Peptides against a protein of PDB entry 3QIS. Designs and how they scored, part 21

Target 1, 334 residues: chain A of PDB entry 3QIS
Amino acid sequence: PSLELSRREFVFENVKFRQLQKEKFQISNNGQVPCHFSFIPKLNDSQYCKPWLRAEPFEGYLEPNETVDISLDVYVSKDSVTILNSGEDKIEDILVLHLDRGKDYFLTISGNYLPSCFGTSLEALCRMKRPIREVPVTKLIDLEEDSFLEKEKSLLQMVPLDEGASERPLQVPKEIWLLVDHLFKYACHQEDLFQTPGMQEELQQIIDCLDTSIPETIPGSNHSVAEALLIFLEALPEPVICYELYQRCLDSAYDPRICRQVISQLPRCHRNVFRYLMAFLRELLKFSEYNSVNANMIATLFTSLLLRPPPNLMARQTPSDRQRAIQFLLGFLL

## One batch from the design tools (peptide; aimed at target 1 W177 D181 N272)

Design b2_p13_3 (made by RFdiffusion4)
Pose (drawn by RFdiffusion4):
Structure b2_p13_3 (pose): chain A 293 residues (1-134, 168-310, 319-334), chain P 13 residues (1-13)
Amino acid sequence: PSLELSRREFVFENVKFRQLQKEKFQISNNGQVPCHFSFIPKLNDSQYCKPWLRAEPFEGYLEPNETVDISLDVYVSKDSVTILNSGEDKIEDILVLHLDRGKDYFLTISGNYLPSCFGTSLEALCRMKRPIRERPLQVPKEIWLLVDHLFKYACHQEDLFQTPGMQEELQQIIDCLDTSIPETIPGSNHSVAEALLIFLEALPEPVICYELYQRCLDSAYDPRICRQVISQLPRCHRNVFRYLMAFLRELLKFSEYNSVNANMIATLFTSLLLRPPPSDRQRAIQFLLGFLL
Amino acid sequence: DPYLHHMLENPPF
């Protein structure tokens, strides 16, 4: 049971939020007998690698002496963007490729991560006047820029918030917001709209903070009480919530053109603005509908 | 919505 590896060291340079990278290598069974390989967790872990990293395939069978290409894939999603933004984690790791009843092959993962305004807290973004990778703001300039674009160009946009944008444009928008305060956000209205949804979803702390979440559901049927729960939010969260509710009410005025109705808004934005750490789903849409109408 | 117009008429930068 022996393996030959084309390489054991891999570099993921300039890793960005939601931008896929692949580092490929070839495994060849140079032994005399067939072998089984698989990636294993390092002593006392649950997984063989960190969440932003994946092996494809991660296990297999090789006769002597067939070869197989292994793809080491890096993808920083909403699960890892905040810890990599913060530096609590780095683009580094060790993959242990294991021959069943044999040697271990150690693969070193290195590289660097570029922080994004996406996955960064509302509080910190309100404290930063300049792009992240170039008195506090009432709302993060990045959210303002996305909403400003949609307000200017997308009020009459057919199926706004119902048609997915372009992956390439989403990344351009994110990089644009990470590095600049532009005159115009690049991309179609559908892309800008989706980038806004991704932004809200990627927030480390939702617009409605986690501890106020349950109170919101309980209070869902009393508009006086719902507004008061909102008053308990930190200034930046309260402002973003009010700002978005005002923006969505503005879009509802053009529903005959943009097909944006209360039903779609409630089911789309409730889970983004109001996330927990069933029928609570109903109190949640009721909570949000109370502000829209 | 006065609040929305106020926010958009006053860019944060």

Design b2_p13_3_s1 (made by RFdiffusion4, then SolubleMPNN; from b2_p13_3, 5 letters changed)
Fold by OpenDDE base, seed 1:
Structure b2_p13_3_s1 (fold): chain B 334 residues (1-334), chain A 13 residues (1-13)
Amino acid sequence: as target 1 above (334 residues)
Amino acid sequence: DPFLEELLSNPPF
């Protein structure tokens, strides 16, 4: 068996969060026998490609002189955005196109990723006074390391916030402030807020706007701005309620006093974001006649975003745990 | 909410 490939090197320039890029190539059976092709894992890999990459089709049969188009799709989801923002991963991969009873064909994938405030920690974003794309990548790494160390110190109650000459962190990320301020000003009377999906093009414009600027106004419809807030919260590497407090939130779900005590133990930035979001959502609920938003809908929606089970418990989340998590959040909305 | 009002009155940036 033998294949001819129209291309073997692929460059994905300016890869962004939630923006699909596609590169296509052809494979042709230039042999005299039918062949089966498949993308196979490299040695020590579980998958044939990184999570942000896919081949379509990833396998198939070719008759002699048959040709098939293969699409290489690059898409950075919430599952890859954090590791790409930190530079822990890169838009670099090698695909192995295996031919049954034949040889391997290597494809080189390369490119560059443009960092996003989506998928960046609340701690790091509280240190970013400028848009993330104005921040040098080296400084992003330092900000993440410093953010991790300060989170750990804050959780351990070891260090008073040194009121020293270092630039004070923001109370909340500017991106969260911008999203919530917009929704508060313009969306309180928006019919079906958080129930109607945004436009994908507007979502991309909002993401790009927050990554590159400090806008006076967020572009797009109120629905797109509302969905952008949900996407932001979903993409957080650590949820607004830190994983360490998850079980305590469930255990306290029916005691409003203990619930408030649990929230008081959050890192400063997480606690501030939580308080800010709860304050906004309580204001939004005053306009239920106009926006069709109710406490049960909001609690159900935001619980999955704000109070996520730790990754090790995700597969074990019971319906009772979900109900307790919703009840916990309801105690801040009512 | 006084914390929301504070943030709306004083953007963090």
Scores: peptide ipSAE 0.175, ipTM 0.878, DockQ to the pose 0.850
OpenDDE base, seeds 2, 3, 4, 5: peptide ipSAE 0.114, 0.142, 0.129, 0.144; ipTM 0.861, 0.867, 0.865, 0.867

Design b2_p13_3_s2 (made by RFdiffusion4, then SolubleMPNN; from b2_p13_3, 5 letters changed)
Fold by OpenDDE base, seed 5:
Structure b2_p13_3_s2 (fold): chain B 334 residues (1-334), chain A 13 residues (1-13)
Amino acid sequence: as target 1 above (334 residues)
Amino acid sequence: DPFLESLLSNPPF
């Protein structure tokens, strides 16, 4: 069997978080026999492509002189955004199109990624006084390395040595401040806030705005700004309540005194963000007659974002663990 | 909330 491919090189320029890009090519059976094609893993890989790439269809049959269009879809989700922001991964891959009883065909994927404040650590963002797109990629790497070391020092209760005048980190990331300030000013009376989805185009504009500028006003509807806050919290590499404290939050869920002690042990940036969000959400709950928001809805929604199980426990989360996690958060909303 | 009010009155940037 043999195939003809219309294209073998694909370039994805200016790839962004949550922005789908598509490139298409045709394969044709130029042989005299039916053939089966499939995308296969390379020798050392478990998958035929990186997590941000997909082929559609990824397999199929072609009769003699039959043709099929294949779509190559590039989409950076929360699962790939952090490693692309740090430059640990890149928009580069090689796909192997295998032909049964035939030869392999290699496809080259290349491009560039544009860093986002989405999927960046709270510690790194607290050190960024400028939009992330103004920060050199080399400095983003240094900020993530420094963020890890500061998280460890904070958890160990190590007094910061009087190392030279490292600029004091922000109390909270400017991106979280901008989102919450907007919602506090303009969305407290918004009917169905956090219940109505935003517009995808507005979400992309909000992400691009936060990545490239310090706006006076965030663009889009209150629903889109509210959903952008949820997406931001979901995309954090480390949740607002660090994984190390997850089990202690569940164990303390019915003791408000112990809950406050657990939160006091968070790294400074995480603790400040948690207190800021809880203060905002308690303010929003005063307007429940206007916005239809209640404590149980908010606790259920934000618990999955703020109090995530560690990756090794994620598959084992019980209904009891979920209820304890909700009860933990309710103790800060009531 | 005094922590919210402090942050709203004093942006981090």
Scores: peptide ipSAE 0.103, ipTM 0.856, DockQ to the pose 0.867
OpenDDE base, seeds 1, 2, 3, 4: peptide ipSAE 0.098, 0.086, 0.101, 0.076; ipTM 0.852, 0.850, 0.857, 0.847

Design b2_p13_3_s3 (made by RFdiffusion4, then SolubleMPNN; from b2_p13_3, 4 letters changed)
Fold by OpenDDE base, seed 4:
Structure b2_p13_3_s3 (fold): chain B 334 residues (1-334), chain A 13 residues (1-13)
Amino acid sequence: as target 1 above (334 residues)
Amino acid sequence: DPFLEEMLSNPPF
């Protein structure tokens, strides 16, 4: 069996978080026998492609002189955004298109990723006084490495933050501040806030706006701004409540005094973001007659974002653990 | 909320 490929080199320019890009090519059976094709893993890989890449179809049959279109889809989700922001991964891959009883065909994927404040740590963002797209990539790497070290130092209470340094971290990320300030000003009376989905185009505009500017006003509907806040919290590499405190939050869920003590042990940026969000959500609940928002809905929604199980425990989360996590958050909303 | 009011009155940027 043999194939002809219309293209073997693919370039994905300016790849962004949550923005789907597609490149298409044709494969044709120029042989005299039916062939089965599949994308196969390389020798050391478990998957035929990186998590941000997909082929559609990834396998199939071709009769002699049959042609099929294959779509190469590049999509940076929450699962790939952090490693692309850090430059640990890149928009580069090699796909192996295998023919049964035939030869392999190599496809080269290349491109560039544009960093996002989505999927960046709270520690790094608290150090970014400018939009992430204005920050040199070299400085992003340094900020992530330093953010890990400062999180550890902050948890150990070893270094008093020198209050006088020109490099004083922000109390909260500017992106979180902007999202919550907008929602507080314009969305407290918004019916079905956090229940109605945003528009995908508006979400992309909000992401691009936060990545490239410090706007006076966030673009889009209140629903899109609200969903952008949820997406931001979901995309955090470390959730607002650090993974190390997860079990202690569950264990304390019915003791509001212990819950507050657990939160007091968060790194400064995480603690400030948590307090800021809880204060906003308590204000939002005062408008429940207008926005149809209640404490149980908010606690259920935000618990999955703020109090995520550590990756090693995600598959083991019980309904009891989820209820404890919700109860933990309810103690800050009521 | 005093903390919310402080935060909204004093943008970090």
Scores: peptide ipSAE 0.379, ipTM 0.934, DockQ to the pose 0.947
OpenDDE base, seeds 1, 2, 3, 5: peptide ipSAE 0.346, 0.347, 0.371, 0.338; ipTM 0.927, 0.927, 0.933, 0.924

Design b2_p13_3_s4 (made by RFdiffusion4, then SolubleMPNN; from b2_p13_3, 4 letters changed)
Fold by OpenDDE base, seed 1:
Structure b2_p13_3_s4 (fold): chain B 334 residues (1-334), chain A 13 residues (1-13)
Amino acid sequence: as target 1 above (334 residues)
Amino acid sequence: DPYLQSLLSNPPF
């Protein structure tokens, strides 16, 4: 069996969070026998490609002189955004197109990723006074390392943040502030807020706006701005309620005093964001006659975003755990 | 909420 490939090198320029890019190529059976093709893992890999890449179709049959189009789809989800923002991963891969009883064909994937405030830690964002696209990649790495070290120091209660350091971190990320400020000003009376989806094009504009600027106004509908806040919270590498406190939140869910004590133990940035969001959501609930937002809906929606189970417990989350998590948030909304 | 009002009145940037 033998294949001819129309292209073997693919470059994905300016890859962004949640923006699909596609490159296509053709494979042709230039042999005299039917062949089966498949993308196969490299020797040390469990998957044929990185999580942000997909081939479609990834396998198939070709008759002699048959041709098929293969799409290479690059899409940075919440699951890949953090490692691409840090530069731990890159838009580089090698695909192995295997031909049954034939040879391997190597495809080279390359490109560049544009960092996003989406998928960046709250600690790092609190140190970023400028849009993330204005921050040199080297400084992003340093900010993430420093953020990790300060989080660890804060959790260990070892060092009060020296109030004298020349660059005080922001109380909350500017991106969260901008989203919530917009929603507070313009969306409190928005019918079906957090219930109507935003427009995908507007979501991309909002993401690009927050990544590249400090806007006076966020573009798009109130629904798109509301969904952008949800996407932001979902994409956080660590949820607003740190994984270390997850079980304690569940255990305290019916004791409002203990719930407040648990929240007081959050890292400063996480605690500030939590308080800010809860304050906003309580304000939004005053307009329930206009926006159709109620405490149970909001608690149910935001629980999955703010109070995620640790990765090791995700597969074990019970309906009881989910109900406790909802009850925990309800105690801050009511 | 006084915390919300404080943040809305004083952007962090």
Scores: peptide ipSAE 0.264, ipTM 0.896, DockQ to the pose 0.893
OpenDDE base, seeds 2, 3, 4, 5: peptide ipSAE 0.193, 0.215, 0.181, 0.261; ipTM 0.878, 0.886, 0.868, 0.898

Design b2_p13_4 (made by RFdiffusion4)
Pose (drawn by RFdiffusion4):
Structure b2_p13_4 (pose): chain A 293 residues (1-134, 168-310, 319-334), chain P 13 residues (1-13)
Amino acid sequence: PSLELSRREFVFENVKFRQLQKEKFQISNNGQVPCHFSFIPKLNDSQYCKPWLRAEPFEGYLEPNETVDISLDVYVSKDSVTILNSGEDKIEDILVLHLDRGKDYFLTISGNYLPSCFGTSLEALCRMKRPIRERPLQVPKEIWLLVDHLFKYACHQEDLFQTPGMQEELQQIIDCLDTSIPETIPGSNHSVAEALLIFLEALPEPVICYELYQRCLDSAYDPRICRQVISQLPRCHRNVFRYLMAFLRELLKFSEYNSVNANMIATLFTSLLLRPPPSDRQRAIQFLLGFLL
Amino acid sequence: DSFLDWILSLNYR
């Protein structure tokens, strides 16, 4: 049971939020007998690697002496973007490739991460007047820029918030917002709209803070009480919520053109603005509908 | 919407 590896060290340079990287290497069974390989957790872990990293494939069978290409894939999603933004985690790791009944092969993962305004808290963004990788703002300039673009160009956009944008443009928009305060956000209206949804979804703290979430559901049927729960939010969260509710009510005026109706808004934005840490789904859409109408 | 207009008049550019 022996393996030959084309390389054991891998570098993921300039890793960005939602931008896929692949570092590939070849495994060859140079032994005399067949072998089984698999990636294993390091002593006392649950997984063999961190969430932003994946091996493809992560296990297999090799006759003497067939070869197999292994793809080490890095993808920073909404699950890891904040800790990498904060520096609480780095683009580093060790993969232990394990031969069943044999040697362990240690693969070193290194590289660097570029922080994004995406996955950054509303509070910190309101305190930063310049792009992240170039009195506080009422709302983060990034969300203002996305909403400003949609307000200017997308009020009559067919199927707004129902058609997915382009992956390439989403990344361009995110990099644009990370590095500049542009005159125009690049990309189609569908891409800018989706980037907004991704922005809300990637927030470490939702527009409606987690502890106010339950109170919102309980209060879902009294508009006076719902508004008061909103008053308990920190200034930046309260402002973003009010700003978005006003923006969505503005879009409803052009529903005959942009197909944006209360039904779609409620089911689309409720889960983004109001996230927990069933029929509560119903009180939640009721909560949000109370503001839209 | 006065609040929306106000937010958009802040022009962060």

Design b2_p13_4_s1 (made by RFdiffusion4, then SolubleMPNN; from b2_p13_4, 6 letters changed)
Fold by OpenDDE base, seed 3:
Structure b2_p13_4_s1 (fold): chain B 334 residues (1-334), chain A 13 residues (1-13)
Amino acid sequence: as target 1 above (334 residues)
Amino acid sequence: DPFLEEMLSLDPR
């Protein structure tokens, strides 16, 4: 069996978080026998492609002289955004299109990724006074490394942040500040806030806006701005409540005094973001007659975002653990 | 909330 491929080199320019790109090519059975094709893992790989890439179809049959269109879909989710932002991964891959009883055909995937404030650490974002797209990629790497070291120092309570450095970090990331300021100013009376989904186009505009500018106003509906906040929190490499404190939050869930003590042990930026979000959400709850928002709904929604189980415990989360996590947040909303 | 007011005063613009 043999295939003819219309193209073997694919370039995905300006790949962005949550923006689907598609490149198509044709494969044709130029042989005289039916053939089965599949994308196969390279030697030592578990998957035929990187997590941000997909082929559709990834396998199939072709009759003699049949042609099929294959879509190569590039989509950076929350699962790939952090490693692409740091430059640890890149928009580069090699696909192996295998023909049963035939040859392997190699496809080269290349391109460039545009960094996002989504999927960047709270520590790095607190050091980032300009939009992420204005920051050189080399400096993003340094900011993540420095941010990790400062997180560890903050947890150890060792060094007061030197108040005199021109490089004093923000109290909260500007992106979180802008999202919450907008919602506080414009969305407190928004009916079904956090219950109605945003528009996908508006979400992309909000992401692009936060990545490229410090806007006076965030574009889109209040629902899209609210969902953008949720997406931002979900995409964080380290949740607002650090994984190290997860179990202590569950253990303290019914003691509001211990809960506050646990939160006091967060890194400064994480603690400030947590307190800022909780303060905003308490204000939002005062308008429950207008926005239909209640503490149980908010606690349930934000628990999965703010208080994620560590990766090693993710598969073991019990209904009791989930209820304790919700109860922990309720103690800050009521 | 005094902490919300404090944070909202820290305009990054």
Scores: peptide ipSAE 0.564, ipTM 0.966, DockQ to the pose 0.943
OpenDDE base, seeds 1, 2, 4, 5: peptide ipSAE 0.554, 0.547, 0.563, 0.554; ipTM 0.964, 0.964, 0.966, 0.965

Design b2_p13_4_s2 (made by RFdiffusion4, then SolubleMPNN; from b2_p13_4, 7 letters changed)
Fold by OpenDDE base, seed 4:
Structure b2_p13_4_s2 (fold): chain B 334 residues (1-334), chain A 13 residues (1-13)
Amino acid sequence: as target 1 above (334 residues)
Amino acid sequence: DPFLEEMLALDPR
């Protein structure tokens, strides 16, 4: 069997978080026999492509003189955003299109990724006084390496933050500040806030706005701004409640005093973001007659975002663990 | 909330 491919080189320019890009090509069976095609893993890979790439269809049959369109879809989710922001991964891959009893055809994927404040650590973002797209890539790498070291130093209480340095970190990331300030000012009376989904186009505008500017006003509906906050929290590489405190939060869930002590052990930026969010959500709950928001709904929604199980425990989360996590958060909303 | 007011006073703009 043999195939003709209309294209073998694909370039995905300006790939962004949550923005789908598609490139299409045709494969044609120019042979005299039916062929089965599939994208196959390389020798050391478990998957035929990187997590941000997909082929559709990834396998199929072609009769003689049959042609099929294949879509190469590039989509940076929460699962790939952090490694692309750091430059640990890149928009580069090689796909192997295999023919049963035939040849391998290599497809080259290339492109560039545009960094996002989504999927960036709270520590790094607290150091970014300018939009992430204004930060040189070299400085992003340094900020991530330094953010890890400062998290460790902050946990150890070893270095008093020199209050006078021009390099003083923000109390909270400007992106979180802007999202919550907008919601507090404009969305407290919004019916079905955090229940109604945002518009995908508005979400992309909000992400691009936060990545490229420090706006006076966030674009889009209150629903889109609210969903952008949820997406931001979900995309954090380390959740607002650090993974190391997860079990202690569950263990303390019914003791509000111990819950507050656990939160006091968070790194400064994480603790400030947590307190800021809880203070905002308590204010939002005062408007429950207008916004139809209640503490149980908010606790259920935000628990999965703020108090995530460590990756090694995700598959083992029990309904009891989830209920404890919700109860932990309820103690800050009531 | 005093902490919310304190944080909202820290305008990054």
Scores: peptide ipSAE 0.575, ipTM 0.967, DockQ to the pose 0.943
OpenDDE base, seeds 1, 2, 3, 5: peptide ipSAE 0.564, 0.560, 0.571, 0.565; ipTM 0.966, 0.965, 0.967, 0.966

Design b2_p13_4_s3 (made by RFdiffusion4, then SolubleMPNN; from b2_p13_4, 5 letters changed)
Fold by OpenDDE base, seed 4:
Structure b2_p13_4_s3 (fold): chain B 334 residues (1-334), chain A 13 residues (1-13)
Amino acid sequence: as target 1 above (334 residues)
Amino acid sequence: DPFLEEMLSLNPR
């Protein structure tokens, strides 16, 4: 069997979080026999491509003189955003298009990723006084490395950050501050807030706005701004309640005093974000007659975002664990 | 909420 490929090199310029890019190419069976094609893993890989890449179709049959269009889809989800923001991964891959009883064809994927405040740590974002797109990539790497070290220090030493350093971290990330400030000002009376989905175009505008500027007003509907807050919290590499406290939150879920003690052990930025969100959500609940928001809905929604199981426990989360996690959060909403 | 008011006073602009 033999194939002709219309292209073998693909460039994905300015790849962004949650923005789908597509490149298409054709494969043609120029042989005299039917062929089966598939994208195959390299010798040391479990998958035929990186998590942010997909081929569609990834396998198929071609009759003699048949042609098929293949789409290469680049999509940076929450699962790839953090490693791309840090530069640990890049928009580079090699795909192996295999023919059964035939040859391998290599496709080169390249491009560039534009960093996002989505998928960046709360610690790093608290150090970023400017939009992430204004921060040099070298400094992003340093900020992520330093964020890990300062998280460890802040857990070991409840040392008040010296008030006098010109480089003191923000109390909360400016991005989450802006989202909550907008929602507090404009969305408290919004019917079906956090229940109605935002528009995908507006979500992209909000993400781009937060990545590139410090806006006076966030663009889009209140629903899109609310969903952007959910996406931001979901994309955090470490949830607002750090993974190390997850089990203690579940164990304390029915003791409001212990719950508050657990939260007091969070790193300063995580603790401030948690308190800020809970204070906002309690204010939002005062407008329940207008916004149709209730404590059980909010607790159910935000628990999955704020109190995520550690990756090693994610597949083992019981309905009881989920109910305890919801109960933990309810103790801060009521 | 006093903490919300405090945080909302911290304008990053």
Scores: peptide ipSAE 0.480, ipTM 0.953, DockQ to the pose 0.922
OpenDDE base, seeds 1, 2, 3, 5: peptide ipSAE 0.470, 0.462, 0.478, 0.466; ipTM 0.951, 0.950, 0.952, 0.950

Design b2_p13_4_s4 (made by RFdiffusion4, then SolubleMPNN; from b2_p13_4, 6 letters changed)
Fold by OpenDDE base, seed 4:
Structure b2_p13_4_s4 (fold): chain B 334 residues (1-334), chain A 13 residues (1-13)
Amino acid sequence: as target 1 above (334 residues)
Amino acid sequence: DPFLEEMLALNPR
């Protein structure tokens, strides 16, 4: 069997978080026999492509002189955003299109990724006084390495933050500040806030706005701004409540005093973001007559975002663990 | 909330 490919080189320029890009090509069976094609893993890979790439279809049959269109879809989700922001991964891959009883065809994927404040650590973002797209890539790498070291130092209480340095971190990331400031000013009376989904186009505009500017007003509906906050929290590499405190939050869920002590052990930026969000959400709950928001809904929604199980425990989360996590958060909303 | 007011006063703009 043999195939003709219309294209073998694909370039995905300016790949962004949550923005789908598609490139298409044709494969044609120029042989005299039916052929089965599939994208196959390389020798050391478990998957035929990187997590941000997909082929559709990834396998199929072609009769003699049949042609099929294959879509190469590039989509950076929460699962790939952090490693692309750091430059640990890149928009580069090689796909192996295998023919059964035939030869392999290699496809080259290349491109560039545009960094996002989504999927960036709270520590790094607290150091970024400018939009992430204004930060040189070299400095992003340094900020991530330094953010890890400062998280450790902050947990150890070893270094008093020199209050006078021009390099003083923000109390909270400007992106979180902007989202919550907008919601507090404009969305407290918004009916079905956090229940109605945002518009995908508006979400992309909000992400691009936060990545490229410090706006006076966030674009889009209150629903889109609210969903952008949820997406931001979901995309954090380390959740607002650090993974190391997860079990202690569950264990303390019915003791509000211990819950507050656990939160006091968070790194400064995480603690400030947590307190800021809880203070905002308590204010939002005062407007429940207008916004139809209640403490149980908010606790259920935000618990999955703020108090995530460590990756090694995600598959083991019990309904009891989830209820404890919700109860933990309720103690800050009531 | 005093902490919300304090945070909203920081204005990173």
Scores: peptide ipSAE 0.487, ipTM 0.954, DockQ to the pose 0.950
OpenDDE base, seeds 1, 2, 3, 5: peptide ipSAE 0.474, 0.465, 0.483, 0.472; ipTM 0.952, 0.950, 0.954, 0.951

